Peptides against a protein of PDB entry 3WG5. Designs and how they scored, part 307

Target 1, 218 residues: chain A of PDB entry 3WG5
Amino acid sequence: LAKNIVYVAQIKGQITSYTYDQFDRYITIAEQDNAEAIIIELDTPGGRADAMMNIVQRIQQSKIPVIIYVYPPGASAASAGTYIALGSHLIAMAPGTSIGACRPILGYSQNGSIIEAPPKITNYFIAYIKSLAQESGRNATIAEEFITKDLSLTPEEALKYGVIEVVARDINELLKKSNGMKTKIPVNGRYVTLNFTNVEVRYLAPSFKDKLISYITD
Target 2, 218 residues: chain A of PDB entry 3WG5 as posed
Amino acid sequence: LAKNIVYVAQIKGQITSYTYDQFDRYITIAEQDNAEAIIIELDTPGGRADAMMNIVQRIQQSKIPVIIYVYPPGASAASAGTYIALGSHLIAMAPGTSIGACRPILGYSQNGSIIEAPPAITNYFIAYIKSLAQESGRNATIAEEFITKDLSLTPEEALKYGVIEVVARDINELLKKSNGMKTKIPVNGRYVTLNFTNVEVRYLAPSFKDKLISYITD

## One batch from the design tools (peptide; made by RFdiffusion4, then SolubleMPNN)

Design b2_p29_6_s4 (from b2_p29_6, 9 letters changed)
Fold by OpenDDE base, seed 4:
Structure b2_p29_6_s4 (fold): chain B 218 residues (1-218), chain C 218 residues (1-218), chain A 29 residues (1-29)
Amino acid sequence: as target 1 above (218 residues)
Amino acid sequence: as target 1 above (218 residues)
Amino acid sequence: SVPIATKPFVSPITFKSLNGKEIKEIYIK
């Protein structure tokens, strides 16, 4: 039986394989408790494409809804963060956050300049991000433009264009607004109607490992 | 019922979150087929600590034995690769391969020099690698020395010191030598005796995604 | 043997905010 529990966890910083571990751990905890959902407070400037794709896959394999919440104000779901969001069951953004800017790069040169991805890579990620948008019933044209135009959107724009589902100031408002919404992708093959009636909010703290890696990557 | 199938897949290059996806995909395929085992031909100079830890965790969660095979000759399970190997159900090495050199670094400076990890990070990874060795019944002292002395071993040395279980020239010799061995860590809570009698060897090719990421990270 | 960085450099995805501030891609080294 699903418990009236919603987990909240924070993922902040670069999207790395450690970020994958964080997602995996947090989602696993919420799965074990048969939580109604897990909300991931996401604040990322992006990161590794490989980690991003793994995170998306982990979200899609979740036994419970995974809500990406771009939070707090000033946070971003930039680059890899946008892909993760588009791969999730629900996207929310706080006012004053941003989403987009998804152009792949190969990295930075020794001088800090961007090493551009070849067209084949860019085209791959265009196809990938479009697929995520299409699978989630979100705006695939805008998703493509996140790459081709390096587009970034406000929460209001993202909502307007059908990129995200909720603009919310805090967890309580998010729960209120998303209550009764269907997940944008299936959970175990089913689109789930979110039930945030009388939910207990449980905050997941970073593990010691999480703290260590955050300390190392910062 | 377990099938008399052994999967073989190659993981080559840097350990990244994409490498995690490769591990996850390959192991999942083998799990779905109730394979006797999956052999991962590993050739890595190392990579991300976070990805490494995720890979180890994924291996430990495997429903089937995961054999790390440092292959072909000239390959290495260096740095992160050593951790992955130590986290696996069985380690094999081909002649002319190496294992070890596990000292964590924060990265490379703009001039290509190593940015040293602070003692707290080094100590964390010492504890971690020792735990992997201990959990797998492998040489924890040598595991520590992979960090503290930046030690690298030949297959013969690694076997002698109880770091690995098999030295094998090819998959057939690996299967022959490892037949009847118990996994060094449990599979679903049980130490499994490997049964490589009349096994079908199935090679897993890189997915299109795998090929792309390899192409991007190389 | 070249010390193997436990952190390979991952290509950051550069994010440009609408406000023209380049959100520097966080390179995971």
Scores: peptide ipSAE 0.019, ipTM 0.226, DockQ to the pose 0.067; fails the geometry check
Fold by OpenDDE base, seed 1:
Structure b2_p29_6_s4 (fold): chain B 218 residues (1-218), chain C 218 residues (1-218), chain A 29 residues (1-29)
Amino acid sequence: as target 1 above (218 residues)
Amino acid sequence: as target 1 above (218 residues)
Amino acid sequence: SVPIATKPFVSPITFKSLNGKEIKEIYIK
């Protein structure tokens, strides 16, 4: 029986192998407590494709609903963040946030120019992002345009075009609006109706390791 | 006498020391030909603050007007790109582009988390971005909010709030709309009225070095 | 001193090529 608990954790920054570790840790904690869901407050400019794909897989393997919430205002689910969102059980955005701009690049040259991905890689990620959208019942045409046009959307546009499910100013509004919604992908093979009636919100802080790595890279 | 020539060059990717070299090269070519202006098609997620400040200085030292054009649709003048734009003689944006999200960070942790800048650094860049806005007669309040709220704006909003001067779909519309506008900062100590009547548009390609570094980092 | 970056920093996506060669860091912006 799921505890009437919703976890909230923040993931901010580039998507890397460590971001995978953060997702894994946070989701594992919420799974262990049989939480109703975990909300990941996501603010990312993007990152590594391998790490992103691993994160998507970890979300899809979650024993509980994983809600991606682009928060706070000014945050973005940019690039890799969009893939992660599209791979999740529910997407929410705060006003003043953005989603999209998903074109893969090989990296940055020593001169800081973007190294364009060859068509084979671009086409791979087009297929991948479309699959995420289709599997979640989200707008696959827009998902493709996130790559082909490097499209970015506001929360209102993303909602209107069927990319996301919720626009919410804060966690309380998110819980209120998403209460009774079905997950967009299955949890353990079943679509779950979210029940946020009388839930306790528990915030997860970064681990000491998260803080230390932030400090070392500071 | 300025040749009835306008140069167009693309700068795409992270702002680094090499991006400075690109700006310097492109502006120098346009200066040598006594061009009416150079338009830099900018698509950047941001980058290094030191390189950004050097680029701003290089633009301010230009002997000809430097127009920053956020292009194509889906492009952004994000973070460092906003500073560069605010330091330029004219800002244009294509529909479907964005500007803002200027909060400084120390970098990314090995775990991919954002390392937040200490207040002293944040305050430094608040002062810096406000100075760029004030000197160019642009909205300094919004410029500050690009940092304090990590605010991002659409072209229409940026125009409405007095952050940018032009919304244009392409180079031809940009030239048409900006014809007769005064530069927002001086060129050699004087505000210049842009004259795009019967101009030749010349496109500058990346150098071999630009291509090679892109290849090595590919 | 970690270089001060202005956000957003789009980091490279490392993609292994379909042929098993590590394609160096593919960044998804």
Scores: peptide ipSAE 0.028, ipTM 0.287, DockQ to the pose 0.092; fails the geometry check
Fold by OpenDDE base, seed 2:
Structure b2_p29_6_s4 (fold): chain B 218 residues (1-218), chain C 218 residues (1-218), chain A 29 residues (1-29)
Amino acid sequence: as target 1 above (218 residues)
Amino acid sequence: as target 1 above (218 residues)
Amino acid sequence: SVPIATKPFVSPITFKSLNGKEIKEIYIK
């Protein structure tokens, strides 16, 4: 029986326009091969809001399920990473990871102090993050608190509060636990039941360009 | 009967990118020789959060058990050192050592005063440290209090509260007490029972580079 | 629509100054 393909790719570092290009490339490859899903191992401290919103749109336009996996242990889907996760078809976290802290800022002063976003911007992102949570059937109250309280959660807390769907130690456990789950948002207008029976895992390496950009942005 | 090897290495001083390189080198050597474990004698006042997080990841990716041993007496796993310990397969402390005081800061002013981290950062590290504790089956409440109360504990307190696993005066006592214990986090996806029967202890010396960097950063 | 021109950041850990200098130095002490 022809094995279904699951792609795995890593996205690490700040969310920028280059990160969008990584998402786009990875998802496109997986779409072209009619993969059962793509798993994005995400480790980000956050980044640019514009890039984040574009990434969310790209995920939502995917022809296949996009699973955000906060991995490895010690990684985070912080700030912009939380929005990306909430916009995805499934969220998984490894033990020892975190999610949240989503308050928008204009930047940092030279002394490292936060330059606060005006209420107009903050309110926009509150509405945006709540919308992502609601659309995906996740906890919109907690999503709001990721901004209003700068809340951060453990995997266990995030699972308990209905922010994420899976806690998994590795890709194999993720595949096992998510097998038979429905996507939290539709794929081509339909909620898809994930089938990870008899799958081949294919790892996508970062392109040379991706490696270079990661090196520059780290 | 072929003796199992236990490596022992020292990491002392501030946690930096160079400290990551030390951890990576030491663990790699021990992995290559299929050591039963590596014991890292840790004495640190803390340091950079980015380096700390990378070190935690490196430990968690180890193919062999990594034991953090706060040693010698008078040493500490302070601040960043606590996170590293909580991310490890086993924590031991010598009598007269300390652990904790994990509140993140942005740095020090010219007058030596602390530049406070914004709540966003503090909350991130609360989630992170709690996640490390939970993953390792250690006291997550105390882990949080290492930040929120800037709590510091003695070895006896840390053992009592389930933060650490062993109080030991020296390497021999550590090996004896930890023999037959299970790792607090998995090695290659499995919790390993430590076997320190008929072991050879091998000490890893700091490289010339490590010595030079330690000299510059101290 | 929030003007894209404001380039808001959603980043808890990475300190980028408005002038492009990343404050990488979060210290846990």
Scores: peptide ipSAE 0.065, ipTM 0.367, DockQ to the pose 0.071; fails the geometry check
Fold by OpenDDE base, seed 5:
Structure b2_p29_6_s4 (fold): chain B 218 residues (1-218), chain C 218 residues (1-218), chain A 29 residues (1-29)
Amino acid sequence: as target 1 above (218 residues)
Amino acid sequence: as target 1 above (218 residues)
Amino acid sequence: SVPIATKPFVSPITFKSLNGKEIKEIYIK
């Protein structure tokens, strides 16, 4: 009986077009192997909104469940990372991680101050993040407050308020806790019940290109 | 006339024994080329205290100035990263970065809560961070507050309070602003005046091993 | 056109939990 395969890959750093390529590559590999799921260990301070939206779209188009796992301790799904998480089939967080702070900005001024986004842009992202939350059956009020109040949450808070689905210390605990959970968004139009019985965990290493561009964009 | 060579390398992620190896490798390369300085673009949430202390020692033993540059925007020299910065010959920060939050912890509990360090450990690191600040002529009161108040600062605040030396948007601005500055700690027993006139900037790519272990430890 | 970015994580000070406490949880192993 073929073991249920779960892929694990890491995405770290700023969300860029290259991060999209990483997501696409990792998900594609896992799709090709008909994996039960892919877990993306995510650690990001945020990044580009366009890349983020593309990543969300790519996740939504996945043929397999994409689990965003904010890992390791000290990691964050900050800003753009929160959107990505909210766009995923399941969110997990390790203890000592954070999620939130989703207020869009235009950039940083020469003096290091934030260039605020105009209300039009902020309102767009409020609508967008609320949509992600609603579609995934997650707390849309908190999702809005990730922007309007620059709110950040601990894993325990995020779980308590229905923003995320799992708090887990490691991959093994994640698999154990998420076993039998339904995806929060559909996979190919269906809500999938995760089956992590007799799991084979496969780690995907970043490609040489992934490493290079992480190096360049970081 | 041989151009003044400045190496630039990136260190990102958790501070580990591998991060030490990265520092050692990068500094060694720059030393071999008799570089005017090496700039380490640092983005870290913190990490192991032992590795951090070893990194500080390695920096202190450098034959050339080691500049810690908290970069890019969104990066942090958090926790262990702050100690490393305070142990360096010059600290720069990009706009939208942070420094501080240096309180030692023993780890995270199973529920994700912080396991507090006992007073003995906390006091040790207070003494240590104050020593780094004092030796570098930086604000030792603020350095203590990085622990006692879990203080974090913006680049502008850090500059204002004499924790760092430069706020710069990019390598070019960093070189321009730091040109003619003296190192905050000695190089081979001497305070060096940085000479970034006619600079050749050389970027060091992470080794395959660096990329692999960043992948494993991240 | 300056690309629209989500706010990067700048400092722990900017992270407030629902209880208004700063999420100061920095991973110092």
Scores: peptide ipSAE 0.046, ipTM 0.302, DockQ to the pose 0.070; fails the geometry check

Design b2_p29_7_s1 (from b2_p29_7, 13 letters changed)
Fold by OpenDDE base, seed 4:
Structure b2_p29_7_s1 (fold): chain B 218 residues (1-218), chain C 218 residues (1-218), chain A 29 residues (1-29)
Amino acid sequence: as target 1 above (218 residues)
Amino acid sequence: as target 1 above (218 residues)
Amino acid sequence: MKAVEATKKSGGVILDVTSDPSKAREVAA
């Protein structure tokens, strides 16, 4: 029996429109190969809201399941990363990772202080994050609190509260635990049941472009 | 004979990841309706390089032709807008518009002076813009000069130099002039011949989200 | 905000390389 392919790629650092390029490239490769899924190992402190929204849309338009995996231990899906996760087909976290802290800000002042978003913007993102949670059948109350309380959760808490679907130490455990799960959002209008019983794992390396911009953004 | 649909949408202002959301939404609507094409009326002074690259990718992944139309008179496809145009299936400009001025910058200093991009970044974007031009069969030498000379062109110059395909005063003239043209890049791996002989024009309004973020970014 | 105002002036492609990890929480609407 031909092995289904599962792609794995890493996205690390601030969420920017370059991060979107990485998502788009990786998902496109996985789509072209009719992969069973792509797993994105995500480690982000957050980033641009606009880039985040675009990434969410790109994920939601994917022809294959996109699994956001907060990995490795010590990684986070903070701020923008949480929105991305909530917009994805499946969320997994490794032990020792975090999710949440989604309060929008306008930026940083010259003194490094946060420029707070006006209530109008905050309320927009509350509505947005709740919609992502609701559409994916995840905890919309906690999603709101990621903003209103700037809440951050452990993998165990996130699983307990129905924010995420899997806690896994590595890709093998992730594949094992998520096998037979349905995607939390549709793939091409259908909820897909993941089949990881006979898969080949392929790692996607950053492109030269990805490396260059990571080098510039680091 | 059922009329083919051509969508028209406006994208105005800085290129941000929100601008990507607009592109993605508009293109998606047009794709869902199996439109003959979508025309994006573009007016931008530029914006984020990352958002720009994402927009280019989204356009290149479109299942329908995306026509970038620099419109109305007085509009520009400046900086990021030029890259977007060069990444699209067809470029049109209205009289009294401009394209070019693509020199990358890191940002603005406290005094409002430009922080110049290092040569490494500039060279990256030179290679990138040349690739967009080459892939679309457009003038790669001029594309490079959009950066190296910060060159800006009129519609007549841009047409003359093979940067763009159409000069048109309005949507009707655009449809008429572009009818029977082939896309400059593939649509789903094939160069499409545009058929505007029997079309219904549908205008896409900004979503509430689009209006809200335009309101926030204005 | 800063990047938005800046692009109006120069028409440049802005690479906002916020190297500061603390700045990464910027959910800029």
Scores: peptide ipSAE 0.019, ipTM 0.229, DockQ to the pose 0.126; fails the geometry check
Fold by OpenDDE base, seed 2:
Structure b2_p29_7_s1 (fold): chain B 218 residues (1-218), chain C 218 residues (1-218), chain A 29 residues (1-29)
Amino acid sequence: as target 1 above (218 residues)
Amino acid sequence: as target 1 above (218 residues)
Amino acid sequence: MKAVEATKKSGGVILDVTSDPSKAREVAA
């Protein structure tokens, strides 16, 4: 019996292997408790491609719906965060947030300049981001432009263009608006209709390790 | 007046942005004190390409010779560590260490499988590692094979093939053997002859931040 | 500091050069 429970967890900062561990831990907890869904409040400037791909895979392997919520106002799902969002069961954004800017880079030089990715890397990630958009029934053209034009969108634009599913000011509005929506990708091979009627919201705190790494990497 | 001082610092673990900060800090200290050189005892399985490139650039911008010493026995300059070594003024290895295994990867999947880099990424790093070898007068063919064959070498093999300059059991033997050697790349636009006659060895300790990150990432 | 902070802020998808699968999880911390 699915418990009328929705988990909410925060993931902030750079996308790293540690961020993968956070996603894995949070999703695992929610899976074990047979939650209706987990909402991940995401605020990231981007990060590592490997960790990002692993996170996407972990989301896709989830036994429950994973909702990416770009929150709070001022937050972004930039770069790797956009890929993660596009790989998730539902995307929500708070007003005053952003999504996009997905151009891959090799890194930053000492002078702070971007080390450009070779065209083939860029092409790989274009193919990858388009696949995520296609699989989730989201706008693959805009997904490509997140790379080719380094495009960033507001929540309203992202909703309008079919990149995201919900604009919500808080968790309560998110639950209300997403209630009855179908997941954009399957859960255990099936598209799930979200049921947020009479749900208990449970907040997951970051582990001690989570806090320590965030402090060091911020 | 160059002080008859040689700094020695340890860098262990994954190559990250934090590792860059360690390199930058250590080299800066040695530069400020007008050291004859800094020896970095390196033990790494690899890490981030961006951090690696920044470290290489930081070494190349050094006002003093930077010697990479793969130490202690059992240590490696694997993957990113090999690039760093090839970008340095002199490479030494202790017996029982290794260098190589430079194949770029996108990361690891959840199942622990390697996510292969696209051919263009691999080609980029082939060009890059060959450039480092060429600029340092080291074996560019072997440098390429570090990627194409994921080749790893012993100290004796690496010396024989002209990948490294010194095999040394400890700092004292390193100083003795490298005394009178020319740097493999310029220092301030000039190839420097190392002078380790009557030098004082100064050990740099990792900062508190260095220790904390190493503890979390190990 | 600033360059590393710049890498942290500009949101790039970054590649790795790692040899050890077990430790690749650790690099990204």
Scores: peptide ipSAE 0.025, ipTM 0.277, DockQ to the pose 0.239; fails the geometry check
Fold by OpenDDE base, seed 3:
Structure b2_p29_7_s1 (fold): chain B 218 residues (1-218), chain C 218 residues (1-218), chain A 29 residues (1-29)
Amino acid sequence: as target 1 above (218 residues)
Amino acid sequence: as target 1 above (218 residues)
Amino acid sequence: MKAVEATKKSGGVILDVTSDPSKAREVAA
């Protein structure tokens, strides 16, 4: 009996090389167990562009659907998180979350002021985010405005504008609403119809290393 | 009696936001104690450009001279480390260390291949590294070649070309050789003549958090 | 293991081009 398993894991905090390792580990576990999908509960203010691009690539190379779920209420898929979401097979958001604010920066000065990215870098990421949106059949105009206007959206707005696919309060509602949806990008070259009938939900806990890093970076 | 104190701290590994916190903590301690200088023993393969720029800014805002010492033998001030060094008040290297390899990249692909930075980003960092070199009266041509040719230098070459100021085997030799040198950039708007006569050397240990992060990132 | 070691040796400056708005708020508070 093909075990209809859905994995759920959490990724919180800044997007770093370590966050890539978390994504890779979580997706690999789910792939090994031939899961129907993995749901990544994402809460991030942003982070490194390189790590972000690597994560997007890892998601695109996944043998199973990767669902980004902006959760819990109060969470965000800010900056790098938006790119990751747009690179995923399905985006869901909980009520009271946000997505957007994707303008690239070089960093923060000591006084907390933003060091602006040169227009050339900004244009690179405009092209990149638009590509992610177009490839996933999502709103590329809004994706561009996430950068050019540093736009942030509510879940309801993001759904309305065709940035995301689902608004859900919890995992159970997410599974219910996404059941029968097609992935927005291919899985192994094919668009997959999600089947969440009679699924076993398995939570992946952070590794000891994950817990330790989170404790240090928080 | 004005305590002639020189602090010595170690920074090893990738340049990250946490590395910035280490620099900030170490420099702040030395500032609070009105140290003659702080020596940062640096061993880094590089890291984040944003963190690097923040570190450079923190050094430039220091109330005391910050000396970057590429140490121990076998260490490097690679990539981000070179920028940090060029932004500092004095650069020293131990025999058997290296400096350079400053070409910016976007990151690594899953297969470990380098994702090249667009020419626009490369040009930004060329301008930046040249500015650091010029401001410090160091060799701006070689600084550019650290990027354009991905050049790496030995301590002897770096000294010869006017990239660094001192080659020293240990802290004692560094203090001896740098005694009476002027800082290459201002401290509080003034070039300072280093005075390492009868100094007490105080080692700053990594915090518990520092040790834990190092353990995880290593 | 091997891929991480190879990444450690390639001394490129890695761009962080994405903002952490949360840290900006903590510094501004």
Scores: peptide ipSAE 0.028, ipTM 0.234, DockQ to the pose 0.320; fails the geometry check
Fold by OpenDDE base, seed 5:
Structure b2_p29_7_s1 (fold): chain B 218 residues (1-218), chain C 218 residues (1-218), chain A 29 residues (1-29)
Amino acid sequence: as target 1 above (218 residues)
Amino acid sequence: as target 1 above (218 residues)
Amino acid sequence: MKAVEATKKSGGVILDVTSDPSKAREVAA
């Protein structure tokens, strides 16, 4: 009996249009191979809202479960990373990671001060992040507070408050803990029960283009 | 017996004069084929008020029902998109989408700050959006608050408050839920009962021109 | 590039308002 395949790929750095291309490539490979899931090891301080929204859409359109894993220890799913996580089929965090701080900004002034987003934009993203939380059966109140209070959480707090589904130290623990869990959003219109019994883990490397762009944007 | 045809097309990105051409093309195709309806999958952050008003007029002049569907998950009908939706024969939203934030602006300053519209313009659009809501039998108080409070809503909130008619995950669920609904505005002077029994769904692709312009304006 | 460096410190969602100011709101003509 062919072993179920789980792909693992890494997304690190700022969320940009190039990050969308990385997500699209990784998910497409996993879809083509009919993988049980893809795990994206995410470490991001945030980034562009347009790219973030496109990534969320791409995840939600995936033919297979997409697991966002805030990894390794010291990583974060900050700002745009939180939206991406909330748009995914399952969220995991490693100990020593963080999630939250989702307040939108227009950018930075020449003096390095934040240019605040106007209330219109802030309210738009409040509705958006609440929608992602509600659709995924996650804590929409905390999702709002990620913006209104600029709240950041530890993995233990995020799990306790129903923001995430798993705390795991590594891929093996993640697979073990998430085995038998139902996806928090549907795959092709159906909630899928993850089957991580007898899985083969395959790591996807960044493309040459991905490496080059990451080097330029880091 | 010839199957009733429902067209589906996508409008994404900013509302511009080119977006009007897309709406006009899609609706014209559906009119020529005497479709039961056209569903426009809408994902927009907003855009130009002149283009928006022309799109609303084009929808209201349609010989067939035009359904605005905020889709896929993560999409929005923000700003101009809300006006377009309120001007349509039926509004649907997918889970994980948003609607609202309709306050008009003159643009952005060089520093990225919003240039606010003067009270005269704001009041004009308050009257306009209320008119669209009233004519369509939708919540005119909330329509006003989309401007005055810059309110944004989830699909569940929008349904609850009588802003939209359907929450649906996909086209099949939309067709199922909207079957037998009456249009919220008339088609050729008559309110039409939608008949989505035994329908053939036809997808309209963007023209080459539409793709090129979208690429330039993204 | 400059907007990218600033996100490393603050964790905010950056809206690319500079590339198209019309993305966020209806501009009354």
Scores: peptide ipSAE 0.025, ipTM 0.235, DockQ to the pose 0.136; fails the geometry check

